# Peptides against a protein of PDB entry 3T6J, part 339

Target 1, 375 residues: chain A of PDB entry 3T6J
Amino acid sequence: PIVESYIGFIESYRDPFGSRGEFEGFVAVVNKAMSAKFERLVASAEQLLKELPWPPTFEKDKFLTPDFTSLDVLTFAGSGIPAGINIPNYDDLRQTEGFKNVSLGNVLAVAYATQREKLTFLEEDDKDLYILWKGPSFDVQVGLHELLGHGSGKLFVQDEKGAFNFDQETVINPETGEQIQSWYRSGETWDSKFSTIASSYEECRAESVGLYLCLHPQVLEIFGFEGADAEDVIYVNWLNMVRAGLLALEFYTPEAFNWRQAHMQARFVILRVLLEAGEGLVTITPTTGSDGRPDARVRLDRSKIRSVGKPALERFLRRLQVLKSTGDVAGGRALYEGYATVTDAPPECFLTLRDTVLLRKESRKLIVQPNTRLE
Target 2, 372 residues: chain A of PDB entry 3T6J as posed
Amino acid sequence: PIVESYIGFIESYRDPFGSRGEFEGFVAVVNKAMSAKFERLVASAEQLLKELPWPPTFEKDKFLTPDFTSLDVLTFAGSGIPAGINIPNYDDLRQTEGFKNVSLGNVLAVAYREKLTFLEEDDKDLYILWKGPSFDVQVGLHALLGHGSGKLFVQDEKGAFNFDQETVINPETGEQIQSWYRSGETWDSKFSTIASSYEECRAESVGLYLCLHPQVLEIFGFEGADAEDVIYVNWLNMVRAGLLALEFYTPEAFNWRQAHMQARFVILRVLLEAGEGLVTITPTTGSDGRPDARVRLDRSKIRSVGKPALERFLRRLQVLKSTGDVAGGRALYEGYATVTDAPPECFLTLRDTVLLRKESRKLIVQPNTRLE

## One batch from the design tools (peptide; made by RFdiffusion4, then SolubleMPNN)

Design b2_p29_8_s3 (from b2_p29_8, 15 letters changed)
Fold by OpenDDE base, seed 2:
Structure b2_p29_8_s3 (fold): chain B 375 residues (1-375), chain A 29 residues (1-29)
Amino acid sequence: as target 1 above (375 residues)
Amino acid sequence: SLTSVLLPDETAPTPENPGAVRSEEEALA
């Protein structure tokens, strides 16, 4: 088998300032079959990057073909096991040197092992589809999130010599219609500027890229889905995201007004964006469970994903990228924290929903080291 | 800085959840 590993201070999720890496490491074996799908995605990446909702001037000047591999984790040391990885975490290096993508395939497989009777917050009619397509849809989401999410976008930089990596006279901010007014100076990075929101903001961007691009037929084709199957994969991917946004409330601490998990915060933000889109796209309905206790249902209108969801996500995702590219921390924070705010305001009453989420919380899953055999 | 789609973000240690990082799988289950 082909063995891959990494070890070091890599992810900054535990750093309140999003800068200092947590010690993490893994040993994994290459899954050749799944890696082949990601290789096809890589082959299409340059074209798919053009489908992202920002001008080419806000995209990397040159696409650097990354490695993308699916790995089966043998051992993982850290605070948690990711489903995917994009390294390095330095946007400047991603922009200039390239990056590597990894999908932790067997971690994803564990995530898919949901029993129908334990599946919370979904309509009964959606449960079977969700169970069937959660795995495949997540493969799509991970691939897009890592490769085209984390792997996309340009930071506008002025170097130590005063040179810009963009044409100040011709590049226009698509949100303002004006020339670029802010950028990263020498020594400034994404993490250093955006600090406390950097990780979650970037996750939100990457997740949004996944949702946005999964609507593209070419993406589904790469993963082997066509026709009704492709539509079901799309539906379940979006459904999973909006459900995740509700589940995310578990990771909010009201007393501290903070989030304990960057990805879940990101998913909540996406939920808020899609709720704001209105038109019955997403509905969260408080209910009473069979046990007589509070419950909830998330409904996603499949027919409105493209007509309502996509445009809402497009606008939001563009704003995320533009604010990131320009180093507009004030604007970025205002946008992101606005959507990340959890209150008990009607109609959603998110703090009340949080109580329901906590009440319905499943027991923590334990990931156990797998064994390998030579055949 | 996001290297992982499903990074179990470290739950900030809360008194109720001291340092237990749930996998994103657990968060999405």
Scores: peptide ipSAE 0.021, ipTM 0.517, DockQ to the pose 0.083; fails the geometry check
Fold by OpenDDE base, seed 3:
Structure b2_p29_8_s3 (fold): chain B 375 residues (1-375), chain A 29 residues (1-29)
Amino acid sequence: as target 1 above (375 residues)
Amino acid sequence: SLTSVLLPDETAPTPENPGAVRSEEEALA
């Protein structure tokens, strides 16, 4: 099998300013079977990018076909093992030189070993479906997140010579109907401008792309899902996201008004967006567990994903991209921090729910790295 | 640089083991 590896300062999640990478390295082997699915996704990527809810002027001028492989990790040195990776983490390089995507397939597989009796915050009738489709739905989400999430969108830039990478006279901001009023200047980056929210904001954008595009039949077909199975994968993917948004409260520190995990913050934001959509799409209901202690249930109305969820996510995702493209830090921060705010305001009472989440917290899973042998 | 990683919920850093997360001390600083 082909062996892949990388090493260096890769991920900046531990940097409050999102700029300094943590030293990381891995060795992995290629999973050929799963990689073939991602290759098909790559082959469709240019077309799927057109399905994203922003004008082509806000998308990369030229699609650079990336590599996408599924990897089984043999060894990983770092603070945490991701499910998927898109590298490099520099938007300028992604736009001009391209990028590589990887799915860490065996990391995903470990995550799926949830015992039904320990599965929190789901309705009983959803548990079996969730267990069955969590894995497959995650493969879809990871593929979309990395390839079409992190791999999408254009930054408007003025270079050192004063030239723009967009036509100032013709490009219109779809949210305002006006010409572009802000951009990245020479030396400015996504991280330098958006700073403390940059990582989480980008993860939120990528996750939102995943949810949005997983509704596309071609995506499900690429992954081998059709008919009722495709609908179940969609449902479980969305259900997993809203559940994750609730679970995310574990990673919020009320006393510091701070999030400790960028992806979890992102998932909470998405939950807030989908709750705001209303119409019974998402419901979080405080309950009493069999032990007599506080519990909760997350309900997602399957029938409202396309009618209510998709439009809400579309509007939100477009706003995320427009603000990112234009380097509008003030607008971006206002939007994102608004949804990332955790209060105890009714009806959700998120701080109270956080106590419930903490009460129902499962023990941390340990990942043991595998061995390989020749048969 | 943008962090371009999807972490599964089960492997996400926890308060007890923060991993690749921002330290509270550095965020307040």
Scores: peptide ipSAE 0.018, ipTM 0.519, DockQ to the pose 0.146; fails the geometry check
Fold by OpenDDE base, seed 1:
Structure b2_p29_8_s3 (fold): chain B 375 residues (1-375), chain A 29 residues (1-29)
Amino acid sequence: as target 1 above (375 residues)
Amino acid sequence: SLTSVLLPDETAPTPENPGAVRSEEEALA
């Protein structure tokens, strides 16, 4: 077997300022079969990057072919086990030197082992479909999230010599119609500028890329889905995201007005974006459970994903990227924190829903070290 | 450095199981 490992101060999720890495490490074995799917995605990455909702001037000047590997983790030392990894975490290095993508496949497999009777917040009619396609849809999402999410976009930089990595005269901000007014100066990084929102903001961008690009037929084809199956994978991927946005409320601390998990905050933001789109795309309905206690249902109208959801996500995702590229911290914070705000305002009453989420919270699965055997 | 990790919902950290996902709250305390 091919063994991969990494160790070091890598992920900054536990740093409130998004700058200091937590010490972590893993040992894993390459899953060749799943890696082959990601290789196909890599082969299409340059083309798929063009489908992202920003001008080429906001994309990397040169596509650097990354490595993408699916791994079965044997051991992971850290505060949490990711499903996917994109490294290095330095945007400058990603732009100039390249990056590697990793999917921790067996982590995903554990996550998918949800019993139907324990599946919360879905309509009964969606449960079987969700169970069936959660795994495949998440594989798609992970691939897109890591490769085309974290692997996309350009930061506008002025170097120490005063040179720009973009043409100041010709590059236009698609949101304002004006020339670029802000950029990263020498020594400024994504994390240093966006600080407390940097991690969650980037995860939100990456998740949004996943949702957006999973609508592209070529993506589904790469993963081996066609026809009705492809549509079901899309539906379940979007459904999973909106459900995750509801579940995310567990990770909000009202008393501190803070989020305890960057990805869950990101998913809540996406839920808010899709709710704002309106037109019956997403509906959260408070209900009463069989136990007579509060419950809720999230519904996604499949027929409105492309007509309502995609345009909403497109606009949002473009805005995320433009603000990121230009280093517009004020604009970025205003946008992101606006969607990340949890109130009890109607119609959603998110704080009340949070109580419901907490009430319906299930015991978390313990991820233990797997046994490995040679066959 | 930008952290680039996707965490599944089922592995998201909970107060009862902080080991599943990184708690930003714990970093603030």
Scores: peptide ipSAE 0.019, ipTM 0.523, DockQ to the pose 0.136; fails the geometry check
Fold by OpenDDE base, seed 5:
Structure b2_p29_8_s3 (fold): chain B 375 residues (1-375), chain A 29 residues (1-29)
Amino acid sequence: as target 1 above (375 residues)
Amino acid sequence: SLTSVLLPDETAPTPENPGAVRSEEEALA
């Protein structure tokens, strides 16, 4: 078998400032079959990058073909096991040197072992579809998230010599219609500028890219989905995201007005964006469970994903990228924290929903090292 | 960066951090 490993200070999610890496390590075996799907995605990446909702001037100048591998993890040491990896975690290096992508396939598979009766916050009619397509939809989402999410977008930089990596005279900010007014100076990085929101903001961007691009027929084809199956994968991917946004409330601490998990904050932000889109795209309804205790249902109108959801996500995702590219921390923070705010205001009453989420929370699962055998 | 199933911040105000006990599925979602 092909063995991959990494070890070191890699992910900064536990750093409040998003800068210091946590010590992590894994040993994994390459899943060749799943890796082949990601290789096809890589082969289409350059074209798919053009489908992102920002001008080419806000995209990387040169496409650098990454490696993308699906891994079955034998052991992982760290505070959390990732579903996917994009490294290095430095936007400047990603832009100039390239990157590597990894999907932790068997980690994803563990997450799919949900019993129907334990599946919370979904309509009954959606549960069977969700169970059936959660796995496949996650594969799609992780692939897009890592490769085209984290692997996309340009940072506007002025180097130590005063040279710009963009044409100041011709590049126009699509949100303002004006020339670029801000950029990263020498020594400034994504993490250093955006600090406390950097990780979550970037995860939000990457997740949004996944949702946005999963609508592209070529993506579904790459993963082997056609016709009704492709549409179901799309639906379940979006449904999973809006559900995740609700589940995310577990990781919000009202008393401290803070989020304890960057990805969950990101997913909540996406939920807020899609709720703001209105038109019945997403509905969260408080209910009463069979036990007489509070419950909730998330509904996603499948028919409105493309007509309502996609445009909303397009606008939001473009704003995320533009603010990131220009190093506009004030604008970025205002946007992101605005959507990340959790209140008990109607109609959603998110703090009340949080209580429901906590009430319906499942027991923590333990991930254990698998045994291997030779056949 | 990673799509990860991370544990909640250990700096949570209470040892009984509700976020400390969660399913991996929910964390991946």
Scores: peptide ipSAE 0.021, ipTM 0.469, DockQ to the pose 0.071; fails the geometry check

Design b2_p29_8_s4 (from b2_p29_8, 14 letters changed)
Fold by OpenDDE base, seed 3:
Structure b2_p29_8_s4 (fold): chain B 375 residues (1-375), chain A 29 residues (1-29)
Amino acid sequence: as target 1 above (375 residues)
Amino acid sequence: SLTSVLLPPEDAPTAENPGAVWSEEEALA
């Protein structure tokens, strides 16, 4: 349809248990030009899913071709306007019935209006590149995040009749080398089992898929990037993620030891994974701003994205998926909360960095309903 | 072509911050 809308209890990010959806609704117009790029991505999705770092036994048995549409939002009623959506949010339904993806293209476009002089935590040499490629890199990231992130992976299930959707004798856990020891029972869901970490964990998985697959030349070609431009899009996408991981500290409440935003928690986790990889891939350096107050710089070594970053992300992403597939809540929580922990331990001193992030916080942007113009 | 430009709220779910909750108070409740 030219005009799309939805209404309902969709996103559970406001529920501490990740189960209760917030009531939201939108009206949007299809962006045909951008939708055509996503359709090409959909056409390649089945092949790209094979590039994910888990065995086929941990992927959906049958790829269900989703719809993917870029939308220009005319009105949105809710607590926040997402950049992308994958619905339904129920993994069982995604696995059996399929899903729909949307990119809210004009939401992305507005996020990019950052003035160079206000762009925090980047090196000066990266600012112009970041401004130039932030938009295009986000289109890539959102497309991958929704389609191949949220749209990927299998849950191992035992149904009400006691039948398994996997071969218990032949399927091997790639992390342990052993047979599958845990699964979802009848009535158990991703959200019910993983509860307080479910939303953020899934967002982290989806974001990680985006970063991992954006390295694939076919993905960049689908979006129209080749040569040096493709490499710049990759660099800016990864740079944006590590920067976002630092910015995420705004959404951590030290006194409550909790995160107030699932996606920002996810990005902090990714930052921690990439920092742990070491080898000078990511560096966060406390500095003094021109105003004499604390500042920081995030540096990403472009030359180490493939050699250091990709392998680190691969291992992490595989672990996320394996723990999700097997319903291993204890292992999943230990992994995820471990990376989501914010302390003031050296060398990063994240609590101190949080103070810097808060000090450098930009004024709250307000989304105003778009103007639609006929050109 | 219809170009619609949304001005993002800072706390709006962006590609940088997808799924942002608008109010800190409501996220703690």
Scores: peptide ipSAE 0.020, ipTM 0.523, DockQ to the pose 0.230; fails the geometry check
Fold by OpenDDE base, seed 2:
Structure b2_p29_8_s4 (fold): chain B 375 residues (1-375), chain A 29 residues (1-29)
Amino acid sequence: as target 1 above (375 residues)
Amino acid sequence: SLTSVLLPPEDAPTAENPGAVWSEEEALA
């Protein structure tokens, strides 16, 4: 078998300032069959990057073809086991040196084993479809999130010599229509500038890229989905995201006005964006469970994903990228924290919904160390 | 071929710190 590993201070999600890495390590075996799908995605990556909703001037000057491998984890040391990884986490290095993508395939497989009776907050009619396509849709989402999410976008930089990595005279900010007014100075990084929101903001960008690009037929084709199956994968991917945005409320601490998990905060932000789009795209309905206690249902109108959801996500995702590229911390914080704010304001009443989420919360799972066998 | 099988996780109490245990919802890094 081909064995891969990493070890070190890598992910900064547990740092309040988004800068200090948590100590992590894994040993894994390459899944050759699944890796081949990601290789096809890599082969299309340069083309797919052009489909992202920002000007080429806000994208990397040169796409550096990464490695993308599916791994079966044998052991993982850390606070949690991810499903996907994009490294290094330094945007400057991603731009200049390239990156590596990893999918932790057997971690994903565990995530797919959800029992129907345990599925909260879904309409009954969606549960079977969700169970069927959660896994495949998540493979798509992980691939896009890592490769084209974390792997996309340019930071505008002025180096120590005063040189810019962009043409100040010709590059226009698509949101303002003006020349670029802000950038990263020498020694400034994404994490150093955006600090407390950097991790969650980046996850939100990456998740948004996944949702946005999963609508592209070529992406679904790469993963082997066509026709009705492709549409179901898209639907379930979006449905999973909006559901995750509701579930995210578990990770909010009202008393501290704090999010305890960056990805869940990101998913809540996406939910808020899609709710703001209106037009019946997403509906969260408080209900009463069979036990007579509060419950809720998330509904996503499949027919409105492209017509309502995509444009809303496009605008939002472009704003995320532009603010990131320009190092506009004030604008970025205002945007992101605005959507990340949890109140009990109507119509959503998110704090009340949080009580429902907590009431319906499932027990956390501990992953048991896998075994291996020769076949 | 080598087959690797991840054993089904056991239900555990939720940690006070969300990152302390694996969650499906936390799966992306």
Scores: peptide ipSAE 0.016, ipTM 0.538, DockQ to the pose 0.105; fails the geometry check
Fold by OpenDDE base, seed 5:
Structure b2_p29_8_s4 (fold): chain B 375 residues (1-375), chain A 29 residues (1-29)
Amino acid sequence: as target 1 above (375 residues)
Amino acid sequence: SLTSVLLPPEDAPTAENPGAVWSEEEALA
């Protein structure tokens, strides 16, 4: 077997400033079959990057082909296990030196072991489809998230010599129609500028890239889905995201007005964007469970994903990227915190929904050491 | 082929909340 290991101070999610890495380590075995799908995605990455909703001037100047591997984790030491990893965690290095992507395949498999009777917040008609396609849709989402999410976008930089990595005279901000007015100075990084929102904002961008690009037929073909199966994978991916946005409320602390989990905050933001799109795309309906206690149902209108969802996500994702590229912290914070705000305002009443989410919360899964067998 | 199975405890929650599987701060769900 091909063995990979990774040990060091890597992830900075536990640092309020997003700068200091937590000690983490794993040993894993390469899943060759799943890795082959990611290799096909990598082979198409340069083309797929052009499908992202920002001008080429806001994309990386040069595509650097990364490694992408699916891993079956043998052991993991850290505060949490991710579904995917994109390293290094330095945007400047990602742009200049390249990156490596990994999917923790067996971690995802555990996350797919959902019992139908325990599946919360979905319509009955969606449950069987969700169970069937959650795994495959998640593989698609993780691949896109890591490779084309975290792997995309340019930071506008002025170096220590005063030189710009973009043409100040010709590059136009697509949101303002004006020349670029802000950038990263020498020594400024994504994390240093955006600070408390940097991690969640980047995760939101990466998740949004996943949702946006999963609509592209070539992506589904790469993963081996065609026809009705491809459409079901798309639907379940989007459905999973809007459901995750509701579940995310567990990780909000109203008393402190803060989020405890960057990815969950990101998913809530995406839910808010898709709710704002309106037109019956997403509906969250408070209900009463069979136990007589509060419950809720999330509906996603499949027929409106492309007509309503995609344009809304496109606009939002472009704004995220433009604000990131230009280092516009004020604009970025205003946008992101606006969508990340949790209130009890109608029609959604998110604080009330949070109570429902907490009431329906299942016990936290403890991931224990996996068993590995040679066949 | 290699197969790896993560065994949750018997009372472990279902995979429905990927955020619950991951650390509060570090989860790709």
Scores: peptide ipSAE 0.013, ipTM 0.485, DockQ to the pose 0.107; fails the geometry check
Fold by OpenDDE base, seed 1:
Structure b2_p29_8_s4 (fold): chain B 375 residues (1-375), chain A 29 residues (1-29)
Amino acid sequence: as target 1 above (375 residues)
Amino acid sequence: SLTSVLLPPEDAPTAENPGAVWSEEEALA
């Protein structure tokens, strides 16, 4: 088997300022079969990048073919085990030198082992479909998230010599219709500028890319889904995201007005975006469980994903990218924190829903180190 | 350095095991 490992100060999620990496390391074995799917995605990446909802001027000047590998984790040392990784974490290096993507495939498999009876917040009619397609849909999401999420977009930079990596005269901000008014100066990075929101914002962007691009037939074909299966994978991927946005409330601390998990904050933001789209796309309904205690149901109208969801996500995702590219921290913070705000305002009453989420919280799954066998 | 790590919801840090939140003082250090 091919063994991969890494070790070091990698992820900054535990740093409130998003700057300091936590020490982590893993040892994993390459899953060749799943890696082949990601290789096909890589082969299509340059084309798929053009489908993203921003002008080419906001995309990387040159496509750098990344590596993408699915890994079965043998051991992981850190505060949490990711499902996917994109490294390096430095946007400048990603743009100039390239990047590597990995999917921790067996981590995903463990996450999907949810018993139907324990599956919270879904309509009964969706549970079986969700269980069936959660795994496949997440493979799609991880691939898109890592490769085309984190692997996409350009930062506008002025170097130490005063040269720009974009044409100041011709590049237009698609949100304002004006020339570019802000950029990263020498020594400024995504993390240094966006600080407390940087990690979660980027995760939100990457997750949004996943949802947006999973609607593209070519993506589903790459993963081997066609016809009704492809539509079910799309539906479950979006359903999983809106459900995750509700589950995310567990990771909000009202007393401190803070989020304890960047990805969950990102998922909540996406939920808020899709709720704001209205038109019955997403509905969260408080209910009473069989135990007589509070419960909730999330409903996603499948028929409105493309007509309502996609346009809403497109606008949001473009805005995320434009603000990121231009280094507009004020605009970015206003946008992101606006959607990340948790209140008890109707109709959603998110703080009340949080109590429901906490009440329905299941015991955390223990990830146990696997044994591997040579057959 | 935004390492894109997708954490499944089930494996996200729980309130019982909050990832060590660095203090502001530690971050400025």
Scores: peptide ipSAE 0.018, ipTM 0.530, DockQ to the pose 0.112; fails the geometry check

